Peptides against a protein of PDB entry 3S8F. Designs and how they scored, part 46

Target 1, 157 residues: chain A of PDB entry 3S8F
Amino acid sequence: VLTLFVAVPSLMTAFTVAASLEFAGRLRGGRGLFGWIRALPWDNPAFVAPVLGLLGFIPGGAGGIVNASFTLDYVVHNTAWVPGHFHLQVASLVTLTAMGSLYWLLPNLTGKPISDAQRRLGLAVVWLWFLGMMIMAVGLHWAGLLNVPRRAYIAQV
Target 2, 166 residues: chain B of PDB entry 3S8F
Amino acid sequence: DEHKAHKAILAYEKGWLAFSLAMLFVFIALIAYTLATHTAGVIPAGKLERVDPTTVRQEGPWADPAQAVVQTGPNQYTVYVLAFAFGYQPNPIEVPQGAEIVFKITSPDVIHGFHVEGTNINVEVLPGEVSTVRYTFKRPGEYRIICNQYCGLGHQNMFGTIVVKE

## One batch from the design tools (peptide; made by RFdiffusion4, then SolubleMPNN)

Design b1_p11_2_s1 (from b1_p11_2, 6 letters changed)
Fold by OpenDDE base, seed 1:
Structure b1_p11_2_s1 (fold): chain B 157 residues (1-157), chain C 166 residues (1-166), chain A 11 residues (1-11)
Amino acid sequence: as target 1 above (157 residues)
Amino acid sequence: as target 2 above (166 residues)
Amino acid sequence: SAEDLLAELLS
């Protein structure tokens, strides 16, 4: 159980980022308990992508705590649960953050803003990516709980 | 101004930090609850047992697959299993239904997996270490052993069988 | 300022 306290810095970091988002939303005119969320720039793929990554990171982080438990790891280790976990962490957070960074970086490097069509396409890409990753992650975690092994092409279930 | 903004940021950060800590303890509590209510299926880790992987094939309890299944009591058996590239020994493993089986699993070469379908047996097998798993098969039939740790080009074909006899 | 930085990053 004491090992789980290693998650404290990560959680602190994650929620400080959330705090920054709240502050940004309020600076953009959002008010109330949830109004700040709507005020965030959801029309910008450079913003949406990393935020969706963060959302995927939440269940992934929770799973990380589970994986760090000796007793619970016995249940999930080397099952489909594990790839479900890192797909949330890497293929969601890291990948979407990279995608978002690219949407910011390329216009700045080239000195050319993205077109409206490119912006809309970018939004579609990151949302579809997120959706696909969530479906995959849920499926993998579910399969893992059903004792489907990782690194195997066959399973009883 | 800058001071006002700074104070606002700190207030939000403190709130979210408090929330994060609360959630951490919620997770810990949930884990504790799960362990408290679901202990029957938990197999505690035993003492680390070592073996020489370079000699395990030549001498000792793993050397002869014909002698791998050892009756240690009226309804108790120890099975000495080798996981190797690319298979298991003995294969099949024959054990009686309802008996308490202690699997002693090691590897002469690289790390392998030992995942038995239809059971909660799922351990990694390290060269030089002995994995010990205790299980009682309640239903007769065939149980497939799957290697769930990458061990080389033949990994995907590395299977074994446990035959539980009535 | 923090406000300016956030505005720049999110604008």
Scores: peptide ipSAE 0.000, ipTM 0.787, DockQ to the pose 0.011
Fold by OpenDDE base, seed 4:
Structure b1_p11_2_s1 (fold): chain B 157 residues (1-157), chain C 166 residues (1-166), chain A 11 residues (1-11)
Amino acid sequence: as target 1 above (157 residues)
Amino acid sequence: as target 2 above (166 residues)
Amino acid sequence: SAEDLLAELLS
C-alpha cells in the first residue's frame, strides 16, 4: 500500500465539503463563481470557526503530501516543519472545529441562545485564533526549511 | 424540491471532484519539480542493519570510544557513534576536513535524534538498528549535534560535538 | 429535506 494513496480519498472528502458549502451559499442567494462564499453565514461563530479550520487544513494537507513523500520527508522530518504541520491540523482544524461545535451545541442543549455580545466576542476569538495560528504555522514551516530542529530550545539559524 | 436539491448537490460534487483530480496532478507536478530542483545533497536511505542494543556497549565497534573513528581509505573514515541518555559517544568526534565520513549510529537504550547543525545530517537513531549517513565536511570547525527526538528528562541537554580538523 | 437540514445547521 502506497502512503500517498491516502491523499486521493482525503482530497475527495475535502472537495465534497466544499461542494456542500457552495450549495449552501447558493441557497442563501449567492450567485456567480464566488458570490456563494459571501452569502455564507459569516456572522455565526459556529460556522466561521470550522470553516477557518478547513482553510488552515488546506496548506496542512498539502504539507501532509510532502511529509508522506519518502524523498521530501528527509528534508523536513524532525524539523520545525513537523510541528508547523501539526499546528495546522490539530491546533487549527481540530481546535477550531471544537470551538465551532461548542458555539452550536451549548445553546442547543441549554435552550438558551447566545447574546449578541457573546456572538461578537466569539467571532473575534475565532478570527484572532486563526490569525495567530497562521503566523505560527508559517513561521514553523519556514524555520523547518531552514533546518531548525524539532524538540530543541536552541538552533543555529 | 428535495429531488432538485439532491441533483444540484450532485452536480456541484461532480465539478469539485473534477477539480480535485486536477489538483492531484498539480501536486504531483510540484513534487516532481521539487525533486528535480531541490534534491542536491540528499542522503539516500541505507539497507537495514541490525545490532543488539544490550551488548553494543560491551563488544563490537561501538564499545570503545577511542576506536570509534576508523580510517577505511586514504580519505575515508567510518565513525561509530552511540546516542544514549543523555549524550553522544565519542564526544567530541574528531574527523579530518575534506574526508568522506560514514557515520554508523545506534542506541543502547531509547530512540534518539542525530541532528548536526550546519549540515543536512538529520536521522533518528533506534535501538537495535544502525543508521548510516555519509557526509563530507568542507569547512573546519565545530559542529553541534542535537537530539531532536524526545528521549527523557535530560533530552534538552543532550548535545555532542563534531570537530573537523584542517 | 436537504434544504431544511442545511438551513437548520447554518442558522
Scores: peptide ipSAE 0.000, ipTM 0.772, DockQ to the pose 0.011
Fold by OpenDDE base, seed 3:
Structure b1_p11_2_s1 (fold): chain B 157 residues (1-157), chain C 166 residues (1-166), chain A 11 residues (1-11)
Amino acid sequence: as target 1 above (157 residues)
Amino acid sequence: as target 2 above (166 residues)
Amino acid sequence: SAEDLLAELLS
């Protein structure tokens, strides 16, 4: 119970970000329980990338609670589960946020907006990245539960 | 206008905060479920046992691989294992099927892993500390020991074998 | 030794 309470500040922070997204979506005309999501600027890779990162961070956060638990950590420690968790946290949220930041930063630094073709390519890149990361993360977590060791090129299964 | 915007944000924040608290209870339930259904995977932490890594090779129960397997009772053994750069001793470790085996594992040099394939044995081995793992092999055969903690240039080739005899 | 292992890995 005390271990789970350690996650409270992080969850509070994460969901306040979600609250900001809801507010933004509603300002853009979204209504209802889910309508505000559709109203968000999904045509902008600078927005889509970090949001996909946040989505990947959700299962990663849940895994963080598992990894921080004394009894459950024994099951997953130094297995493929651990890099699976890292890829959700770092290679998903952090990396996608960085990618999204570049889609905003570069046009502003150069003073030139990105072309429509570049925008579409950017969307393809971040969605494909997210898809690949989710596939890999699921595979790593699954392998970890099957006791595939971390930092090894071979395994029983 | 500014006041209305701030008030709206606050309302959404409160809603999401409530959701976050609800999710905590979901996680508690998931942990409880895991513990209830997967109790075989839960191993309590043992007492801390210390050893001098600088002398562990010269004296004590880890010094002689030929004396590493000690029968402590009927169908009960203690195996003193060293994980070192880059291997395990004794190698192979020979134990009988169905016997209760207590592994006492330590390292004379750096941190290593002790991951036994086909089992739930998976511990880090720290110099100066003794890792204790209790296990009973139900099936005869060979079980590979894998180092799953980076320990140097030879890490990827650091393997051992447990031979379980009928 | 570490040097031997390095040589082996680089060969």
Scores: peptide ipSAE 0.000, ipTM 0.782, DockQ to the pose 0.016
Fold by OpenDDE base, seed 2:
Structure b1_p11_2_s1 (fold): chain B 157 residues (1-157), chain C 166 residues (1-166), chain A 11 residues (1-11)
Amino acid sequence: as target 1 above (157 residues)
Amino acid sequence: as target 2 above (166 residues)
Amino acid sequence: SAEDLLAELLS
């Protein structure tokens, strides 16, 4: 009940954030249906990280609805599907948002801007983290659908 | 200037809200489709049944593993299973191939899992409650029962076996 | 302004 209650407002919030990003992208010179995306500051890890987190949240959020559905939950409950969902929501969205927040917050708090090397390293870390997390999440969801149990060292397949 | 900015943001919000609503319907449709096409063999939830976990080992249908398998009708059986730290009883559980099996599973101690490999049987077992699942084994052989809910230091070694006889 | 704030947050 709680999940479904939160799902709609969360979805609305997420797309409102997307609306803000579109506005920002257009302010930065982006034009057309998708040109505003390219205009966003993809060279800033403080921006890239939370955006990648949001991208991971899309399948994760959908999975949350699945997990909250009685019939579908019976299929996925206590399988590798569940940790797959968690890694999208917590280890991807929350973690990447935290990582991005640090890249913005620390320079502002200390008054010292990050070096170009640190910026590039940050971008690499964020993208690699996202890639690894997506691979793991897809694998876990797939394994879960194949009835691989959660919290077990052995698997059916 | 602020008013213009707000109006612009509002326009984008409206567009994205419309998109979000559309996607909501798409997701609902996908869920409906999945339910319609992939729910074959889903075990319906049974009625809530309570049992005293402090006495379940001493009296009642779970007390004697030798009497755990009860024939309730032609080609119909009820199996009273205990999930405990750390194993299952009876072990093995012997049932006929093709018979309708109703598993009545409970725990005398902590929460356990009852996951039968090769089947869609996957339920949590709570002390004081009886988990009921219905299944028909079409293939003979051995089916491993795995605990997929952490239940203590011996959780990883908690296994059982269902033997389906021809 | 809202635009300036957005620009600051994304810079």
Scores: peptide ipSAE 0.006, ipTM 0.748, DockQ to the pose 0.011

Design b1_p11_2_s2 (from b1_p11_2, 6 letters changed)
Fold by OpenDDE base, seed 5:
Formats: sequence, C-alpha cells, structure tokens
Structure b1_p11_2_s2 (fold): chain B 157 residues (1-157), chain C 166 residues (1-166), chain A 11 residues (1-11)
Amino acid sequence: as target 1 above (157 residues)
Amino acid sequence: as target 2 above (166 residues)
Amino acid sequence: SASDLLAELLS
C-alpha cells in the first residue's frame, strides 16, 4: 500500500522532469516529436549522468510496483531479482546523479572549468557505468525469474 | 518573456502529466491482467500464529525431531521444521510422493530463510512466528533447502534436505 | 552553461 502511494507522485515527478527536458531541448533548437532529445547537451557529463540514471530508474520503478504486489512478490522475493532492483534504483539513479552533481559542483567551487580531456573522460565513465549497470541489472532480474536465491552462492540453474 | 516561458513550461507539464496518468493506468491494467491469469501456486495467507522462541526447543511439536512428521490424513502430513543457526531440523525431512505436505516452520534464535530448490517454497522464518506452507511433491528425489536470509557467520553453509520417497 | 540552464528550468 505504501509503495503504491509513493509510486504515483514519483511517476508524476518523473514525467514533470521529462517535460522540463523537452522544453530545454526545444529551446536549444530541437524540433518535432523526438528532435528535442538530440538537441539536449549530450556532450556534458553533468547532464548525461543523471539522465542515464533516470532511464535506468524506469524499469526499476516498474519493478517496485511488482515487488509491492502480494502475488508477484512471492515469485521474486529473496531472489536475485531484488538486488537487480536495488542496483537500478541506488547504483544507477542515485549514484549517477551524484556523479553528475560533482561534474557541476567542483568546477563551480574551484572557479575553474573542466578541461576538454576531463569532459571526455567523464562522458566515458558515466556511459560505461550505465552500460555495466544495465548488464548487471538484466542478469540479476533474469536470474531471479529463474529462482536463483538471494544471499546464496549456489543455485539450481 | 519570463511569463511566456512559464506558460510554455505549464503546457508541456500538462501534456506529460496526462501521459503519466495514461501510462499509470496501462501499468495497473497489465499487473491486473497478470494476476488474473497467473494464479497457480499461490500460497494462501493464514492467520498469524505465534510461539515462544525461548521454549520451542523444549516444549511443543518442534521439540522432538523424531516426531516432526505427523500424518494428519490418508495422504496428508504436517511437518514441524526448525530453522536455526546453522541448519534445519529434522534433516533430512522424509515425506511420501504425492502427499499434501503442510510445513510449520519457526526459529528458536534469529531470522532465517526457507527456500526449497525446485519448488516455489520460499519464505522467511521469524523467531516467535510460525510460517505455514502447503506443497505437494510430484517427483521423488532430494530437494535442497537453502537459507536465503543472512543469519550469522555460518549462513553460507546452512542447508537442509527434503527426501521425497515413492 | 547548459547544466546551469537546465537547473534553472527545473527549479
């Protein structure tokens, strides 16, 4: 019950953020139904990191609703599914948002902009982190559906 | 200019909120459909049953592992199982193939897991509470019990066995 | 910067 009550405002917030991104993209010259996405600043790790976190949060949020269902929770509870959910929510959204925040915060605190090399390295870091996190999450969710237990080093499959 | 920007933002927000609501109903509908079509193997929720974890080893149906398996009908058994640091009692648990087995599981010490490999039996066992699980083993053989809840230094070695006889 | 603009729009 509590999870579902939290899910509604969280979903509304997520789509409100999406609305702001669309507005920003259109201000940057993006046109059409999806052209505004390409117009967003994908060359800035401070932007890319939290956006990738949000993308990972989508399946994680859906999984949260599944975990809140009595019948469906019985299928996935205390399996590898749960760590998969956690890695999407914490290690993806929260961690990537923190990374992105640092790319904004440190230059502002020091008064020195990041170099182009640092920018490129930052982009590589956040994209590789996202890719690795998605691979891990998909694997854990899949293993969970195969009844691989959580907190155990052995499994039937 | 600022006013124009605010109006534009509001327009996008309204559109995305409408989309959000639509998607919410779609997700709820999908979950409802899944629940309606996939109802097999659901363990019914029972009344909360409590026991004293400090005396469960000395008194009651869990006290003697030799009397843990009780025949309650022609093809029905109740098995009183203790999950403890670090193992299960009785071990092995011997039950006949095709019989309806009601597991009554509790713990004398800390929280444990009771995950039976090859089945959908997967419950947490709390001291002071009795977990009830009903299952019928259709295939004979050995089924491994795995603790999937951290319970101490020996958690990783905590295993049991259910032997289903023909 | 782009991040500053985005932050302003999100605030």
Scores: peptide ipSAE 0.000, ipTM 0.758, DockQ to the pose 0.013
Fold by OpenDDE base, seed 3:
Structure b1_p11_2_s2 (fold): chain B 157 residues (1-157), chain C 166 residues (1-166), chain A 11 residues (1-11)
Amino acid sequence: as target 1 above (157 residues)
Amino acid sequence: as target 2 above (166 residues)
Amino acid sequence: SASDLLAELLS
């Protein structure tokens, strides 16, 4: 139980970000419990990318608690579960945040706004990346629960 | 306006923090439930046992693969296994079906993995430490041992076999 | 199945 309290600062940080998103959505005219989400700029890949990263980070964070649990870690340690966790944390949140940052940074560095075609392409890339990552992560976690080892090219199942 | 904005942000933060704490308790409850109900996955850690990796091949219970399987009771065995670059000894490990097997695994060189397919046996093997795992094979047959911890150029080919006899 | 796996993990 005490070990799980290590997650408190991380959760506080994560949900502070969520609070910022809610505030932003409400400033944009969103109302109600979920209306603020719809009001967010989903047409901007610089926004969508890190948000999708956050979404992927939720199950990853839950998995982090599992991995930090002594008895539960025995089940998942050095199985495909671990790479699944990594891809949710690093290849999802970190990578998508970096991608989103580029969609903001490049136009500012060049002084040229992105074209509509570039924007649409960016959205496609970000969503496809997220979809692919989720499929892979689910597969890896599932395989891990089936005791498929990591760092091995073969498995019994 | 700035003051109003800060106040609003604070209110949202409080709400999300409350949600965060609630989720923490949910996770704790889920873990507690799993521990209370799960009968196959909870393996308590044993006592820390150490061995000298520089002499483990020359002296002691791991030195002779032919004497690695020791009967400790009517239906109980201890198997002294070495994980090394790049393989396991003894190989194969022969044990009877239905017997309680205590694996005592160590390494003379680097960290290895000991993952037995078809079982819940999955431990890291550290030089200087003895990993102890208890398992009873209910089904006869061959069980493959896989190294799931990178240990060098031959890691991918590091396999062993446990043969369970009727 | 997912349900079977969950049942196995929780039993």
Scores: peptide ipSAE 0.015, ipTM 0.794, DockQ to the pose 0.295
Fold by OpenDDE base, seed 4:
Structure b1_p11_2_s2 (fold): chain B 157 residues (1-157), chain C 166 residues (1-166), chain A 11 residues (1-11)
Amino acid sequence: as target 1 above (157 residues)
Amino acid sequence: as target 2 above (166 residues)
Amino acid sequence: SASDLLAELLS
């Protein structure tokens, strides 16, 4: 019971971040219900990477509630579902956040801005990474629901 | 200007907070729905039962694999299973079709997994604890047991078999 | 089959 209560502050924090993004988008000229999203700096890999990480974190967080459930955990525990969850949380959110941080940090530390070519390459990298991770995560979650075991090279499915 | 910006942020935060609460209830509802419609996938937790992993091979119900399958009723059996590095005992486990099987699983060494393919049997096996799983095999045949918890160099080869007889 | 297993696990 107490474990599930952790979802409350987590969701509050997550959507507070979303609120900050909305405010930023509106400051950049975005209007309407969704116009603020378009106004965000999608041309900057330092921004795009962590945001994509957050997007991956959403289903991962939802899965976290499932994994934390006393009853539902018995369905998914130690199946491929769990690695699917991890790849959304670590390999997507944390990794993409790290990528984004580097895209911001290195130019600032060196005093040299990234070239336009490097910027475009960076965008391609983070988007492709996100896409690959989403495909992998969906596959792992699906396999988990089909009772594919974790930490095994063979499964009867 | 700064004050106006802060006020705007607060308004957005209030909106997203409301949304977050709504989503919380959605998730709770989904859990409730899942429990209501998919109850067959839920394995209830058993009582905490402890054993001495240092003596489990020498004495007690796990000591003799030939006596691991115990009939406890007309259509009920208890199977005492050891998960060890790197295999299962007894192997194969032979049980009759349609009988209610209570698996009592423990480990003499390290943590292992007990995942039976084709079933919803999937538990971790901890030294010093007994995992209890109840299951009825409706179909005869062979069911492979897979260790899904890393247990050492031979983990990937750690398999067992349950043979369900007609 | 996977479908049969899924039905058994999720129903």
Scores: peptide ipSAE 0.020, ipTM 0.789, DockQ to the pose 0.251; fails the geometry check
Fold by OpenDDE base, seed 1:
Structure b1_p11_2_s2 (fold): chain B 157 residues (1-157), chain C 166 residues (1-166), chain A 11 residues (1-11)
Amino acid sequence: as target 1 above (157 residues)
Amino acid sequence: as target 2 above (166 residues)
Amino acid sequence: SASDLLAELLS
């Protein structure tokens, strides 16, 4: 149980980021308990992408605690659970953050802002990516709990 | 003014920090609850047992597949299994239903997996180490062994069978 | 010049 406290710094960091989002939303005019969320720039793919990545990172982080448990790791190790965890942590957070970075970087490098069409396309891309990734991740975790092995083309289920 | 703004920021940070700590303990509690109510089938960690992978095929309990299944008690057996590129030995592994089976698994070459479908047996097999798994098959039939650790070009075809007889 | 190329491709 004590070893699970290694998750404390990560959680502290994660929720500090959340606090920053709240502060930003309130600076943008959001009020109330949840009004600050709506005030965030959801029309900007450079913002939406990493935020969606963070959302995917939450269940992935919870899974990380599971994976760090000796007894629970016995259940999930080398099953489809593990790839599910990876796709949340890497293919969601890291990848979406990279996508968001590109939506900022390329306009900055070229000196030209993205068009409205490009912006809308970008939003569609990151939302669809997130949705697909969540479906796949849930499926992989579920399959893992059903004892579907990793690195095998065949399974009982 | 500066102080007021700083205090507001700190309030948000403290709130989220408290939430993060609360969630941590919730997760720990859930794990503890799961372990407390789900103890069946949990295999405790054993001592590290080592073997020489270069000689394991020539001498010792893994050398002869015909002698791999050893009865150690009235309803207890030890099965010495080799996971190798690319298969398992013996194959099939024949054991009786209802008996306590202790699998002693090692590898003469590279790391393999030992995943038995329909069971909670799922371990990595390292050359030079012996993986010990205890299991009792309650239902007769065939159980497929799957390698779930990449071990080379033939990894995807590496299967074994456990035959549980009535 | 790379920026110019990117600008052309992205415009």
Scores: peptide ipSAE 0.008, ipTM 0.791, DockQ to the pose 0.009

